# Peptides against a protein of PDB entry 2L9B: the designs that were tried, part 13

Target 1, 91 residues: chain A of PDB entry 2L9B
Amino acid sequence: ANFLSQKFPELPSGIDVNINMTTPAMMISSELAKKPKEVQLKFLQKFQEWTRAHPEDAVSLLELCPQLSFVTAELLLTNGICKVDDLIPLA
Target 2, 91 residues: chain A of PDB entry 2L9B as posed
Amino acid sequence: ANFLSQKFPELPSGIDVNINMTTPAMMISSELAKKPKEVQLKFLQKFQEWTRAHPEDAASLLELCPQLSFVTAELLLTNGICKVDDLIPLA

## One batch from the design tools (peptide; aimed at target 1 L11 Q48 W50 Q67)

Design b1_p16_5 (made by RFdiffusion4)
Pose (drawn by RFdiffusion4):
Order: sequence, then C-alpha cells, then structure tokens
Structure b1_p16_5 (pose): chain A 91 residues (1-91), chain P 16 residues (1-16)
Amino acid sequence: as target 2 above (91 residues)
Amino acid sequence: SVLTNKELMEELKKLL
C-alpha cells in the first residue's frame, strides 16, 4: 500500500467491537452522534476543504478505508445534511 | 486552513 505509506501511513484501524451483542452500524451512529453537533460540522467542513484541495488523495483514502467513507455518511445523516437515500447514489 | 494528511489522520482517529 505505497499510496498510504507515502501519504497516509498513520491510518487508524478502528476499535474492536463485540458484534455478538452490539452491531457495528449501531455503534457507528452512537459513536458519532453522541458527540456535540459542533464536532461533526467541524470535521466535515475541515474535511471538505481538505478533500477539495486533495480530491485524488481524499477519494483514494475513502476507497481503501471504509470507516471514513461511512463516518462521513453518518455525520451527514446526524446533522441532516444528507439522508440515507442520498447515500445510495454514492453506493 | 486546509488540513494536512497527518492532521486528517488525527481527526479520523478521534472519531473512531
């Protein structure tokens, strides 16, 4: 993964989830949604600028690392920026 | 200000 070792070498793997009692998706929502609204908006706007400045980098990272792909989608959902039906055009 | 790659990775870790 030379692309990552060059640009994104310190990517987090994610937390370990016991999916015998808790689903990853539910945790994903409660994880981002338990945060104050300012955080999702702060991340998404800052990230929006970074991804505009670096469309290849940002897209390719989302290509390989799904946590961010859906992290962004869940943040879009919790703020009402986008809905699930708006994400299926992305899917 | 535009984020660096490192800063983005740190912000992602915070959200995970």

Design b1_p16_5_s1 (made by RFdiffusion4, then SolubleMPNN; from b1_p16_5, 8 letters changed)
Fold by OpenDDE base, seed 2:
Structure b1_p16_5_s1 (fold): chain B 91 residues (1-91), chain A 16 residues (1-16)
Amino acid sequence: as target 1 above (91 residues)
Amino acid sequence: SVLTPAEVSKMLAELL
């Protein structure tokens, strides 16, 4: 089993979008933006909780699915959790 | 993107 199958056994099939990395991210972000803000916040909270508990797996996930980095940034910005200036190299 | 997976995960863990 690959990383996703192992760590997320209940992950649905999803849709393959291979135009580029940015297009899939924008599609995901647009779907998330359709949800109420409280739902978006809950998603971020759960993702944060998981990331804190599994930091190495979080990095592996983002390496495997680079589109999620863009999606995460978009959610943080649109929900006023961070500013654009926060989305710069940390080191 | 300028952000690496490690940086994004760190940001997510530290914000909110």
Scores: peptide ipSAE 0.433, ipTM 0.860, DockQ to the pose 0.049
OpenDDE base, seeds 1, 3, 4, 5: peptide ipSAE 0.427, 0.432, 0.431, 0.425; ipTM 0.860, 0.860, 0.858, 0.859

Design b1_p16_5_s2 (made by RFdiffusion4, then SolubleMPNN; from b1_p16_5, 7 letters changed)
Fold by OpenDDE base, seed 2:
Structure b1_p16_5_s2 (fold): chain B 91 residues (1-91), chain A 16 residues (1-16)
Amino acid sequence: as target 1 above (91 residues)
Amino acid sequence: SVLSASEVSEMLKSLL
């Protein structure tokens, strides 16, 4: 099984999007933006918890699905959790 | 990249 099917067996069906990275990110962000802010925050909290518990898998997921990096950044910005300066490399 | 997998992962862990 590939990484996603193995790590996320209950992953819901998605939709086909443009094969580039930016368009999928925009579409995902658009769908999440339709949800209430509390739902967006809950998603971020769960994603954070999972990332802390599974740091290597989190990196692997973001490497496999780089569009999620943009989605995560946009969610953080639009919910006032971070500012643009926080998106600059931490190193 | 500014939004590398490792950087985004670290950002997510450090915020909220």
Scores: peptide ipSAE 0.428, ipTM 0.852, DockQ to the pose 0.049
OpenDDE base, seeds 1, 3, 4, 5: peptide ipSAE 0.420, 0.417, 0.401, 0.396; ipTM 0.851, 0.852, 0.842, 0.839

Design b1_p16_5_s3 (made by RFdiffusion4, then SolubleMPNN; from b1_p16_5, 7 letters changed)
Fold by OpenDDE base, seed 5:
Structure b1_p16_5_s3 (fold): chain B 91 residues (1-91), chain A 16 residues (1-16)
Amino acid sequence: as target 1 above (91 residues)
Amino acid sequence: SVLSASEVSEWLKSLL
């Protein structure tokens, strides 16, 4: 089994993205915005905890799913945890 | 380009 299926056996199906009508970034931002702030923050907290506990797996996941890096950045920015200038070195 | 996985991971661990 690949990394994702092995580590996340209950991974749901993805959401289709029509690149002719939207960009992946726009789609991700839109989907994130559908979640209440409390849910967004809870996700960040849980993702942080998991990352601290499984640092190598976290890097592997982010390499396999680079959109998650965008998700992380977007959530940090939109929730006022970081400023845009803080994320420049991550790009 | 794609955000650095290692950098994002380190940031995530240090923030919040």
Scores: peptide ipSAE 0.316, ipTM 0.819, DockQ to the pose 0.049
OpenDDE base, seeds 1, 2, 3, 4: peptide ipSAE 0.313, 0.315, 0.314, 0.312; ipTM 0.813, 0.815, 0.817, 0.817

Design b1_p16_5_s4 (made by RFdiffusion4, then SolubleMPNN; from b1_p16_5, 7 letters changed)
Fold by OpenDDE base, seed 4:
Structure b1_p16_5_s4 (fold): chain B 91 residues (1-91), chain A 16 residues (1-16)
Amino acid sequence: as target 1 above (91 residues)
Amino acid sequence: MVLSASELSEMLKELL
């Protein structure tokens, strides 16, 4: 039916969180921050590869789940891949 | 923080 169901039919149901950007994003970022740096970088690499292969779907996903924009930015910043100044044009 | 999905997607493709 929706975008996620169509593109990711094997996804589990997930859990309820507050309906806002901050809480879900912080929860995801917190869990990812518990993983080794190598795992975080692997996550970013896979997301990058998928984004390159499916640019329109990537935009749709980020628009549908703005929490992921926060999470992605947080991972890029905390792993020293980009700086805050690099994100200013994205605002 | 407001991020453009399109711009973030483009930036991600160029990093790493």
Scores: peptide ipSAE 0.448, ipTM 0.866, DockQ to the pose 0.048
OpenDDE base, seeds 1, 2, 3, 5: peptide ipSAE 0.446, 0.446, 0.446, 0.446; ipTM 0.866, 0.865, 0.866, 0.866

Design b1_p16_6 (made by RFdiffusion4)
Pose (drawn by RFdiffusion4):
Structure b1_p16_6 (pose): chain A 91 residues (1-91), chain P 16 residues (1-16)
Amino acid sequence: as target 2 above (91 residues)
Amino acid sequence: MTNEELMKELKELLYE
């Protein structure tokens, strides 16, 4: 993964989830949604600028690392920026 | 925002 070792070498793997009692998706929502609204908006706007400045980098990272792909989508959902039906065009 | 900063914020979102 030379692309990552060059640009994104410190990517987090994610937390370990016991999916015998809690689904990852539900944790994903409660994880981002338990945060104050300012955080999702702060992340998404700051990230929006970074991804505009670096479309290849940002897209390729989302290509390989799904947590961010859906982290962004869930944040879009919780703020009402986008809905699930708006994400299927992305899917 | 730099790539490092993005990785830091992503880590914060995933682990905090």

Design b1_p16_6_s1 (made by RFdiffusion4, then SolubleMPNN; from b1_p16_6, 8 letters changed)
Fold by OpenDDE base, seed 3:
Structure b1_p16_6_s1 (fold): chain B 91 residues (1-91), chain A 16 residues (1-16)
Amino acid sequence: as target 1 above (91 residues)
Amino acid sequence: MSASEVSQWLKELLLE
């Protein structure tokens, strides 16, 4: 089994998106933005906790799904957790 | 932005 199937055994089927990173990120961010702010914050907290507990798996996930890096940045900006200047090291 | 850089940044970020 591939990385995603092994680490997330109950992962649902995905949806095809175009091949660039910008549009997929916008689509995901748009869906997340429909959730209440507290849900978005909880998601970020759980993602951080998981990343701290599984650092190598987190890198593998972001390499396999690079659009998630853009989604994470978008969530942080739109929720006022960080400013654009805080993302300069990632540019 | 590399995956390792994003991951490391997220781990160190202060979340309320």
Scores: peptide ipSAE 0.463, ipTM 0.883, DockQ to the pose 0.050
OpenDDE base, seeds 1, 2, 4, 5: peptide ipSAE 0.284, 0.373, 0.433, 0.252; ipTM 0.827, 0.840, 0.870, 0.783

Design b1_p16_6_s2 (made by RFdiffusion4, then SolubleMPNN; from b1_p16_6, 9 letters changed)
Fold by OpenDDE base, seed 3:
Formats: structure tokens, C-alpha cells, sequence
Structure b1_p16_6_s2 (fold): chain B 91 residues (1-91), chain A 16 residues (1-16)
């Protein structure tokens, strides 16, 4: 919790979701899917740039919020950036 | 899939 506040000081208020990985991922993906594809792609690009600049923090974030791994995969698939076979190593 | 593996994969992925 302190990690998120420190690294993302302008983080907006969130909502409670189910404490598994699948349901939160689906909810986040559905909200992102409402945005234009250009916005979705820009999000992925900025997320990648951040992970390159902060590799240790990226691992911490994905450990704290494992649903983000599924959200990222979903965005890549739905935007045609990756195919299902490209994600096999992550299974 | 570990967080480390996912992060490494994302860093190396080609985004157009």
C-alpha cells in the first residue's frame, strides 16, 4: 500500500473487487476496453517504458497486484500485438 | 508465471 502511494502519488481512488486474480483482471480489462485503442496502446507503451526504467519496482508491483499480468496479456491479445502462442511461456 | 518473468517478458516485447 505504501509502495503504491510512493510510486504513484496521483493515483485516483479505487474500488473494492474480489480478492482473486481472474475477476479483478476481467473488471480492469473491461474498463480499459472502453477507451480508444490509441489510448490502450499508449498505456502499454508507457507501462513498458516504466518497467524498463524501474525493473525492481515493476516486479514489486506485479507481485502486489498479480491481476495486472492478466490485464496486460488481455490488452496485448485484443489489440493484435500478440497471439495466444506468444503467451505460452507465461503459463 | 512469476512477476519477474512477466516483467522481463514485457521489457523485451516489441510494441508498435
Amino acid sequence: as target 1 above (91 residues)
Amino acid sequence: MSASEVSEWLRELLLE
Scores: peptide ipSAE 0.503, ipTM 0.894, DockQ to the pose 0.050
OpenDDE base, seeds 1, 2, 4, 5: peptide ipSAE 0.501, 0.502, 0.499, 0.500; ipTM 0.895, 0.894, 0.895, 0.894

Design b1_p16_6_s3 (made by RFdiffusion4, then SolubleMPNN; from b1_p16_6, 8 letters changed)
Fold by OpenDDE base, seed 4:
Structure b1_p16_6_s3 (fold): chain B 91 residues (1-91), chain A 16 residues (1-16)
Amino acid sequence: as target 1 above (91 residues)
Amino acid sequence: MSASEVSEWLKELLYS
């Protein structure tokens, strides 16, 4: 089993998306943006907590799904948690 | 942007 199957055993299969950085990130961000702000913030908080508790798994996840970096950045920006300049060092 | 760098930033940027 791959990393996702092991760490998230009940994860749905998902759908095929064009393989580039922009399209998958845009699709995910678009869906997340439809959720209430409270839901978005809760997601970010839990993602942070999980990242702190499982740094090696966080790295593995982000390497496997690099689009999540862009999704997270978008959520941080749109929710006013950070400014564009704060994310420049990530690029 | 490396996964490691993103992970490290995520650990510190959000409210706790």
Scores: peptide ipSAE 0.236, ipTM 0.783, DockQ to the pose 0.050
OpenDDE base, seeds 1, 2, 3, 5: peptide ipSAE 0.146, 0.160, 0.055, 0.072; ipTM 0.723, 0.747, 0.604, 0.639; seeds 1, 3 fail the geometry check

Design b1_p16_6_s4 (made by RFdiffusion4, then SolubleMPNN; from b1_p16_6, 8 letters changed)
Fold by OpenDDE base, seed 1:
Structure b1_p16_6_s4 (fold): chain B 91 residues (1-91), chain A 16 residues (1-16)
Amino acid sequence: as target 1 above (91 residues)
Amino acid sequence: MSASEISQWLKELLYG
């Protein structure tokens, strides 16, 4: 079993978009954007807390699912937690 | 921006 199956056995199988990195990130972001702001913020808080509690698993998850990095960045921007200027060094 | 760059930034933000 891969990392996701081991750590998150109840997680849906999902789909392999397999076009590029941006497409799956956009799809995930669009679904999250349909949720209330409070839900989006709660996700960010829980994800941050989880990564701090499980740093090794967080690294593995982000390596396996790099689209989550894009999604998280997008959520930070759209919710006003982070500004574009904070991401300029990444361009 | 690349996934690697964003990932590194995210790691620093989330548990740095």
Scores: peptide ipSAE 0.248, ipTM 0.806, DockQ to the pose 0.043
OpenDDE base, seeds 2, 3, 4, 5: peptide ipSAE 0.055, 0.204, 0.124, 0.147; ipTM 0.642, 0.791, 0.714, 0.743; seed 4 fails the geometry check

Design b1_p16_7 (made by RFdiffusion4)
Pose (drawn by RFdiffusion4):
Structure b1_p16_7 (pose): chain A 91 residues (1-91), chain P 16 residues (1-16)
Amino acid sequence: as target 2 above (91 residues)
Amino acid sequence: STFDQLEEFFEKVVEK
């Protein structure tokens, strides 16, 4: 993964989830949604600028690392920026 | 959380 070792070498793997009692998706929502609204908006706007400045980098990272792909989508959902039906055009 | 880790990682990327 030379693309990552060059640009994104310190990518987090994610937390370990016991999916015998808790689903990853539900944890994903409670994870981002338990945060104050300022955080999702701060992340998405700051990320929006970074991804505009670096469309290849940002897209390729989303291509390989799904946590951010859906992290962005869940943050869009919790703020009402986008809905699930708006994400299926992306899917 | 995974998000906190991603946010800290992203801050490093932005600083670059």

Design b1_p16_7_s1 (made by RFdiffusion4, then SolubleMPNN; from b1_p16_7, 5 letters changed)
Fold by OpenDDE base, seed 4:
Structure b1_p16_7_s1 (fold): chain B 91 residues (1-91), chain A 16 residues (1-16)
Amino acid sequence: as target 1 above (91 residues)
Amino acid sequence: STFDQLIEFFEKQLAR
C-alpha cells in the first residue's frame, strides 16, 4: 500500500517511524538487549552483506526507516566494533 | 520478533 511495502514487499511489518526518536530508541535498545550476542552479530553480518550487495536499496531503507540506523549504531557500539567517534562523520 | 524477521529478510535477499 505504501512505498516501503512496495519497494520491500518481504520486509517485516510493524516498522514505524516516529518524529521523536527518543521513545523508539529506548524500545529498540530494550529489544536488542534481549537478543544473544550471536544474534546481534548475525544481524550486523547479514545487514553488512546486504548493504554491499544492494547499496541503493540500503540507502532507501535507511531513509524510510531511520530507526534501523539507530539499531546498527547501537549494535556496533555495544559490541565494541565501533567507537562513538567513528560514527560522528555519519551524523 | 521483528528483529529476527529482519535477519531473515536480509538472508532471503542475499539468497536471491
Scores: peptide ipSAE 0.448, ipTM 0.884, DockQ to the pose 0.475
OpenDDE base, seeds 1, 2, 3, 5: peptide ipSAE 0.438, 0.442, 0.439, 0.440; ipTM 0.879, 0.881, 0.880, 0.881

Design b1_p16_7_s2 (made by RFdiffusion4, then SolubleMPNN; from b1_p16_7 with E7L V13Q V14L E15A)
Fold by OpenDDE base, seed 1:
Structure b1_p16_7_s2 (fold): chain B 91 residues (1-91), chain A 16 residues (1-16)
Amino acid sequence: as target 1 above (91 residues)
Amino acid sequence: STFDQLLEFFEKQLAK
């Protein structure tokens, strides 16, 4: 029972909070590629809606689970929604 | 998969 579990009790397990993003990023990319485009877009839509509805929780979740930021960026790029240049200001 | 579970998480949260 840590802060993450307390703040998001219904959050699924299996999210690696390791500070090293190498392995998580590779695994995430592989898993995302297995999903149909429609499912990927649905994920982006639901995450966007959730973020708008719960902005404070969204910030907390992204801070505690930075790999989720990678997921979002990867989905935006691979689906042609944004380009790398659009993400540079965030680096 | 974790991806599917995460998607379900957001869907459930939005339904509340």
Scores: peptide ipSAE 0.529, ipTM 0.913, DockQ to the pose 0.496
OpenDDE base, seeds 2, 3, 4, 5: peptide ipSAE 0.400, 0.438, 0.422, 0.451; ipTM 0.866, 0.882, 0.875, 0.888

Design b1_p16_7_s3 (made by RFdiffusion4, then SolubleMPNN; from b1_p16_7 with E7I V13Q V14L E15A)
Fold by OpenDDE base, seed 4:
Structure b1_p16_7_s3 (fold): chain B 91 residues (1-91), chain A 16 residues (1-16)
Amino acid sequence: as target 1 above (91 residues)
Amino acid sequence: STFDQLIEFFEKQLAK
C-alpha cells in the first residue's frame, strides 16, 4: 500500500492525477464547474474546518495530493473569497 | 464523484 492510503485509509480513491499539471487542472476545473455553488462552498467549509482541526494531516495531504491545493485555490478565486494576490505568498 | 466523496471524507473525519 502507498503512503497516502496508509496515512488516510478512508480517503476516497481516484483523486490521484498524473505529473502533468495542465491536464489535471483542466479536468479538476471541469468537475468543479459541474457542482452547484452551495456544494463548492460546502467543500471549502468542511476542508477549512478539517484543516483547522488537523493541521498536520492537512499539510501531509496537500504534500501528497498537490491537486487539492489547486482545487482549493480555484474554489476560493471563483467564489470571490480571495484574489490572486492573496495566494501569491503561498506559492 | 470523487469530489463528493472528499466532502464526505472531511465530514466523517470531523465527526470522529
Scores: peptide ipSAE 0.425, ipTM 0.877, DockQ to the pose 0.515
OpenDDE base, seeds 1, 2, 3, 5: peptide ipSAE 0.419, 0.417, 0.407, 0.425; ipTM 0.873, 0.872, 0.869, 0.876

Design b1_p16_7_s4 (made by RFdiffusion4, then SolubleMPNN; from b1_p16_7, 5 letters changed)
Fold by OpenDDE base, seed 4:
Structure b1_p16_7_s4 (fold): chain B 91 residues (1-91), chain A 16 residues (1-16)
Amino acid sequence: as target 1 above (91 residues)
Amino acid sequence: STFDQLEAFFEKQLAR
């Protein structure tokens, strides 16, 4: 097993993306959009709480899983919680 | 879905 699965054994593995048909970003955005707004906000809340409680793990997870950074950014933007300009300092 | 599993992951992490 890789380091990611060892450090976060309960983390879902995700799915493969055919880059010839779509991009990972497009697929993520599509999957997120399938969830009700309330569910999206609940996810953000739980993730935010987790990152506050486990900042070291959060940094590690985001470094190992850049797609999670995209998930978070996408949810923040689409729900009007922040603007693109707010994310620039983090890029 | 992966999203649901991810949400469950964070919930479990908070509960431990």
Scores: peptide ipSAE 0.450, ipTM 0.875, DockQ to the pose 0.551
OpenDDE base, seeds 1, 2, 3, 5: peptide ipSAE 0.449, 0.439, 0.449, 0.447; ipTM 0.876, 0.873, 0.876, 0.876

Design b1_p16_8 (made by RFdiffusion4)
Pose (drawn by RFdiffusion4):
Parts: structure tokens; sequence; C-alpha cells
Structure b1_p16_8 (pose): chain A 91 residues (1-91), chain P 16 residues (1-16)
């Protein structure tokens, strides 16, 4: 994964979830949604600028690392920026 | 998790 070792070498793997009692998706929502609204908006706007400045980098990262792909989508959902039906065009 | 990254960024840039 030279692309990562060059540009994104310190990517987090994610937390370990016991999916015998809790689903990852539910944790994903409660994870981002338990945060104050400012955080999702701060992340998404800052990230929006970074991805506009670096479309190849940002897209390729989303290509390989799904946490961010859906982290972005869940943040879009919780703020009402986009809905699930708006994400299927992306899917 | 199966989102198209380029389309995701386009949608993100449109909305913000």
Amino acid sequence: as target 2 above (91 residues)
Amino acid sequence: SHLNPHKLLELLHEKL
C-alpha cells in the first residue's frame, strides 16, 4: 500500500467491537451522533476543504478505508445534510 | 462502506 505509506501511513484501524451484542452500524451512529453537533460540522467542513484541495488523495483514501466513507455519511445523516437515500447514489 | 469516493466527494462539495 505505497499510496498510504507515502501519504497516509498513520491511518487508524478502528476500535474493536463485540458484534455478538452490538452491531457496528449502531455503534457507528451512536459514536458520531453522541458528539456535539459542532464536531460533525467542524470535521465535515474542514474535511470538505481538504478533499477539494486533494480530490485524488481524499477519494483514494475513501476507496481503501471504509470507516471514513461511512463516517462521513453518518455525519451527513445526523446533521441532515444528506439522507440515506442520498447515499445510495454514492453506493 | 460501498460508496463511490468520487461521487461522495462531489456530493459533499455540493452540500457544503

Design b1_p16_8_s1 (made by RFdiffusion4, then SolubleMPNN; from b1_p16_8, 6 letters changed)
Fold by OpenDDE base, seed 3:
Structure b1_p16_8_s1 (fold): chain B 91 residues (1-91), chain A 16 residues (1-16)
Amino acid sequence: as target 1 above (91 residues)
Amino acid sequence: ANLDPRKLLELLQKKL
């Protein structure tokens, strides 16, 4: 919580979701899927740039919010950036 | 099971 507030000072208030990983990931992915593919790609590109510049903060974020790992994987898969076989070693 | 953050970030850097 303190990490997120420090690194993302303009972060809006969150919404409570189910504590399992699949449901929150599906909710987030569903909202992102409503955006055009070019918007989804730009989102991934900006996220990639941030993770490249802040690799340890990126690891901390995904450890704190593991649902974001599934969202990222889903975006990579559905936009044809990776294949299912690429994700198997990650599980 | 959660996805390994470091491996996922490596995949992100590699594929995109």
Scores: peptide ipSAE 0.674, ipTM 0.933, DockQ to the pose 0.708
OpenDDE base, seeds 1, 2, 4, 5: peptide ipSAE 0.671, 0.672, 0.671, 0.672; ipTM 0.933, 0.933, 0.933, 0.933

Design b1_p16_8_s2 (made by RFdiffusion4, then SolubleMPNN; from b1_p16_8, 5 letters changed)
Fold by OpenDDE base, seed 4:
Structure b1_p16_8_s2 (fold): chain B 91 residues (1-91), chain A 16 residues (1-16)
Amino acid sequence: as target 1 above (91 residues)
Amino acid sequence: MNLDPRKLLELLEEKL
């Protein structure tokens, strides 16, 4: 929690999703899927750029919020950027 | 089960 507040001071508090990790990821992915593909791709690009600039923060973010890993993977899959076979080594 | 963050970021760099 402190990490997110420090790195993203304008981040809203939001609410906890205390179901399993998969359900939150599915919900986030569903919301992102409502956006145009161009928006989804720009999101991925900006995320990539941020991870390049902040590699250890990116790792920490995904460790803290593993749901985001599945969201990212889903975006990569649904936009044809990677294949399921590419994700097998990650599991 | 989690996806390995470092490997995912490497995949992102590789594919995008």
Scores: peptide ipSAE 0.656, ipTM 0.924, DockQ to the pose 0.701
OpenDDE base, seeds 1, 2, 3, 5: peptide ipSAE 0.655, 0.651, 0.655, 0.653; ipTM 0.925, 0.924, 0.924, 0.924

Design b1_p16_8_s3 (made by RFdiffusion4, then SolubleMPNN; from b1_p16_8, 5 letters changed)
Fold by OpenDDE base, seed 3:
Structure b1_p16_8_s3 (fold): chain B 91 residues (1-91), chain A 16 residues (1-16)
Amino acid sequence: as target 1 above (91 residues)
Amino acid sequence: ANLDPRKLLELLEEKL
């Protein structure tokens, strides 16, 4: 919580979701899927740029919010950037 | 099971 507030000072208030990982990931992915593919790609690119600049913060973010890992994987898969076989070693 | 963060970020760097 303190990590998120410090690194993302303009972060809006969150919404409570189910504590399992699949449901929150599906909710986030569903909202992102409503955006054009070019917007989804730009989102991934900006995330990649941030992770390059802040690699340990990126790991901390995904450890704190594991639902974001599934969202990222879903975006990579549905936009044809990776294949299912690429995700198997990650599980 | 959660996805390994470091491996996922490596995949992101590799594929994107």
Scores: peptide ipSAE 0.671, ipTM 0.932, DockQ to the pose 0.706
OpenDDE base, seeds 1, 2, 4, 5: peptide ipSAE 0.667, 0.669, 0.668, 0.668; ipTM 0.932, 0.932, 0.932, 0.932

Design b1_p16_8_s4 (made by RFdiffusion4, then SolubleMPNN; from b1_p16_8, 6 letters changed)
Fold by OpenDDE base, seed 1:
Structure b1_p16_8_s4 (fold): chain B 91 residues (1-91), chain A 16 residues (1-16)
Amino acid sequence: as target 1 above (91 residues)
Amino acid sequence: SSLDPRKLLALLEKKL
């Protein structure tokens, strides 16, 4: 399954996605999507707070676990916090 | 491929 094509249907075609990263990300996002929007927002807020306190650790975490980047991006999109256009430059 | 961590974190900071 192509995470970007499924979750960001407005993205341009031709973007390669690693299955090893996308499958876990899709599962995590699916589980979070079952929670109330308030819980999803709280998750993002706590992650943001941690990132502010430990910016280099946050970068290292996302480099080690790229799946988390996709989870975060999807949460931002699905909760109307960002637009698809905001995500295109990240890919 | 993966999403750019620094750009994503910047987006998170900007939008949330």
Scores: peptide ipSAE 0.680, ipTM 0.929, DockQ to the pose 0.658
OpenDDE base, seeds 2, 3, 4, 5: peptide ipSAE 0.663, 0.663, 0.664, 0.661; ipTM 0.933, 0.932, 0.932, 0.933

## One batch from the design tools (peptide; aimed at target 1 W50 P66 Q67 C82)

Design b1_p17_1 (made by RFdiffusion4)
Pose (drawn by RFdiffusion4):
Structure b1_p17_1 (pose): chain A 91 residues (1-91), chain P 17 residues (1-17)
Amino acid sequence: as target 2 above (91 residues)
Amino acid sequence: TEKQWEWLESWWKEKLE
């Protein structure tokens, strides 16, 4: 993964989830949604600028690392920026 | 990772239900 070792070498793997009692998706929501609204908006706007400045980098990272792809989608959902039906055009 | 892809699939299934 030369693309990552060059640009994104310190990518987090994610937390370990016991999916025998808790689903990853539910944890994903309660994870981002338990945060104050300012955080999702701060992340998404800052990230929006970074991805505009680096469309190839940002897209390719989302291509390989799904936690950010859906982290972004869930933040869009919790703020009401986008709905699930708006994400299926992305899917 | 495979784990991350499984999480994404799980998230889409739950959102689409």

Design b1_p17_1_s1 (made by RFdiffusion4, then SolubleMPNN; from b1_p17_1, 12 letters changed)
Fold by OpenDDE base, seed 1:
Order: sequence, then C-alpha cells, then structure tokens
Structure b1_p17_1_s1 (fold): chain B 91 residues (1-91), chain A 17 residues (1-17)
Amino acid sequence: as target 1 above (91 residues)
Amino acid sequence: SERQRKAAEDFLKYLLS
C-alpha cells in the first residue's frame, strides 16, 4: 500500500490523466479553477489545518507530490492571500 | 510519474470534498 492509501483510506478516486497531454500541476490547477473561490479557500484552509495536525505526514506528502507546493503557491497568489514578493525568499 | 499524478489527484479530491 502506498502512503496515501495508508494515511487516507477514505480518499475518493482521482481522475485519469494522460502524461503526454498534461502535467500534474496543470491538471490540479485546471480542476481547482473550475471550483468557486469559496471552495478554493476551503482547500487552503483544510490543507493548513491538516499540515498543522500532521506536520511529518505533510512533509512526506510534499516530497512524494512536490507539484502540490506549486499549486499551493498558485492558489495563494490567485486568491490574493500572498504577493509574489512574499514567496521570493522561498524560491 | 503516473503514480505521483494519481496520488495528487486523489488528495486534491479529498481536500475539496
């Protein structure tokens, strides 16, 4: 069993992605953009809460799925929570 | 990888549910 299956047995199935047509980051960004702003903010809130409650698991997840770091930054910027200058030190 | 892509999608759906 993989990390996510062990930690999140209640996870719903994802969608099919053709690696020749898109990258994980593009797919995630596209799916998020289809959701209302309130849902995007809900995602950020849940991710923040989960990270706080499970810091070691969060590190493991981001190592396994580094594209999520990019997506998180994108959501922070597009929703006006952060500015580019706020993220430059982390680049 | 395909595995990583699927994992990211599953986790995203979990957070958005």
Scores: peptide ipSAE 0.095, ipTM 0.602, DockQ to the pose 0.093
OpenDDE base, seeds 2, 3, 4, 5: peptide ipSAE 0.084, 0.076, 0.080, 0.089; ipTM 0.591, 0.565, 0.576, 0.578

Design b1_p17_1_s2 (made by RFdiffusion4, then SolubleMPNN; from b1_p17_1, 11 letters changed)
Fold by OpenDDE base, seed 4:
Structure b1_p17_1_s2 (fold): chain B 91 residues (1-91), chain A 17 residues (1-17)
Amino acid sequence: as target 1 above (91 residues)
Amino acid sequence: SERQRKAAEEFWKYLLS
């Protein structure tokens, strides 16, 4: 239906957000929480490796999909890898 | 942009590999 679904058919369908009842951030957090810890850590590991290998592309991707910045921050925090104070300077 | 599209494509391929 959208660009991502068309280009990446292997990705699951997005979840509609009712902004009158919740925020996109809340939805993202809840969806991430449904993933096993192993999957969460795998994502962080892969993203870290990819970012190091493709720093310019990483910037471009995060500009295109800013929600990934939130995803990354959320995963770092919920898995105890960093603290909120560690991310404040980046905001 | 094309650059952004390619970046996303490479990222997902890498992640899903």
Scores: peptide ipSAE 0.091, ipTM 0.693, DockQ to the pose 0.038
OpenDDE base, seeds 1, 2, 3, 5: peptide ipSAE 0.091, 0.102, 0.090, 0.089; ipTM 0.683, 0.667, 0.682, 0.654; seed 2 fails the geometry check

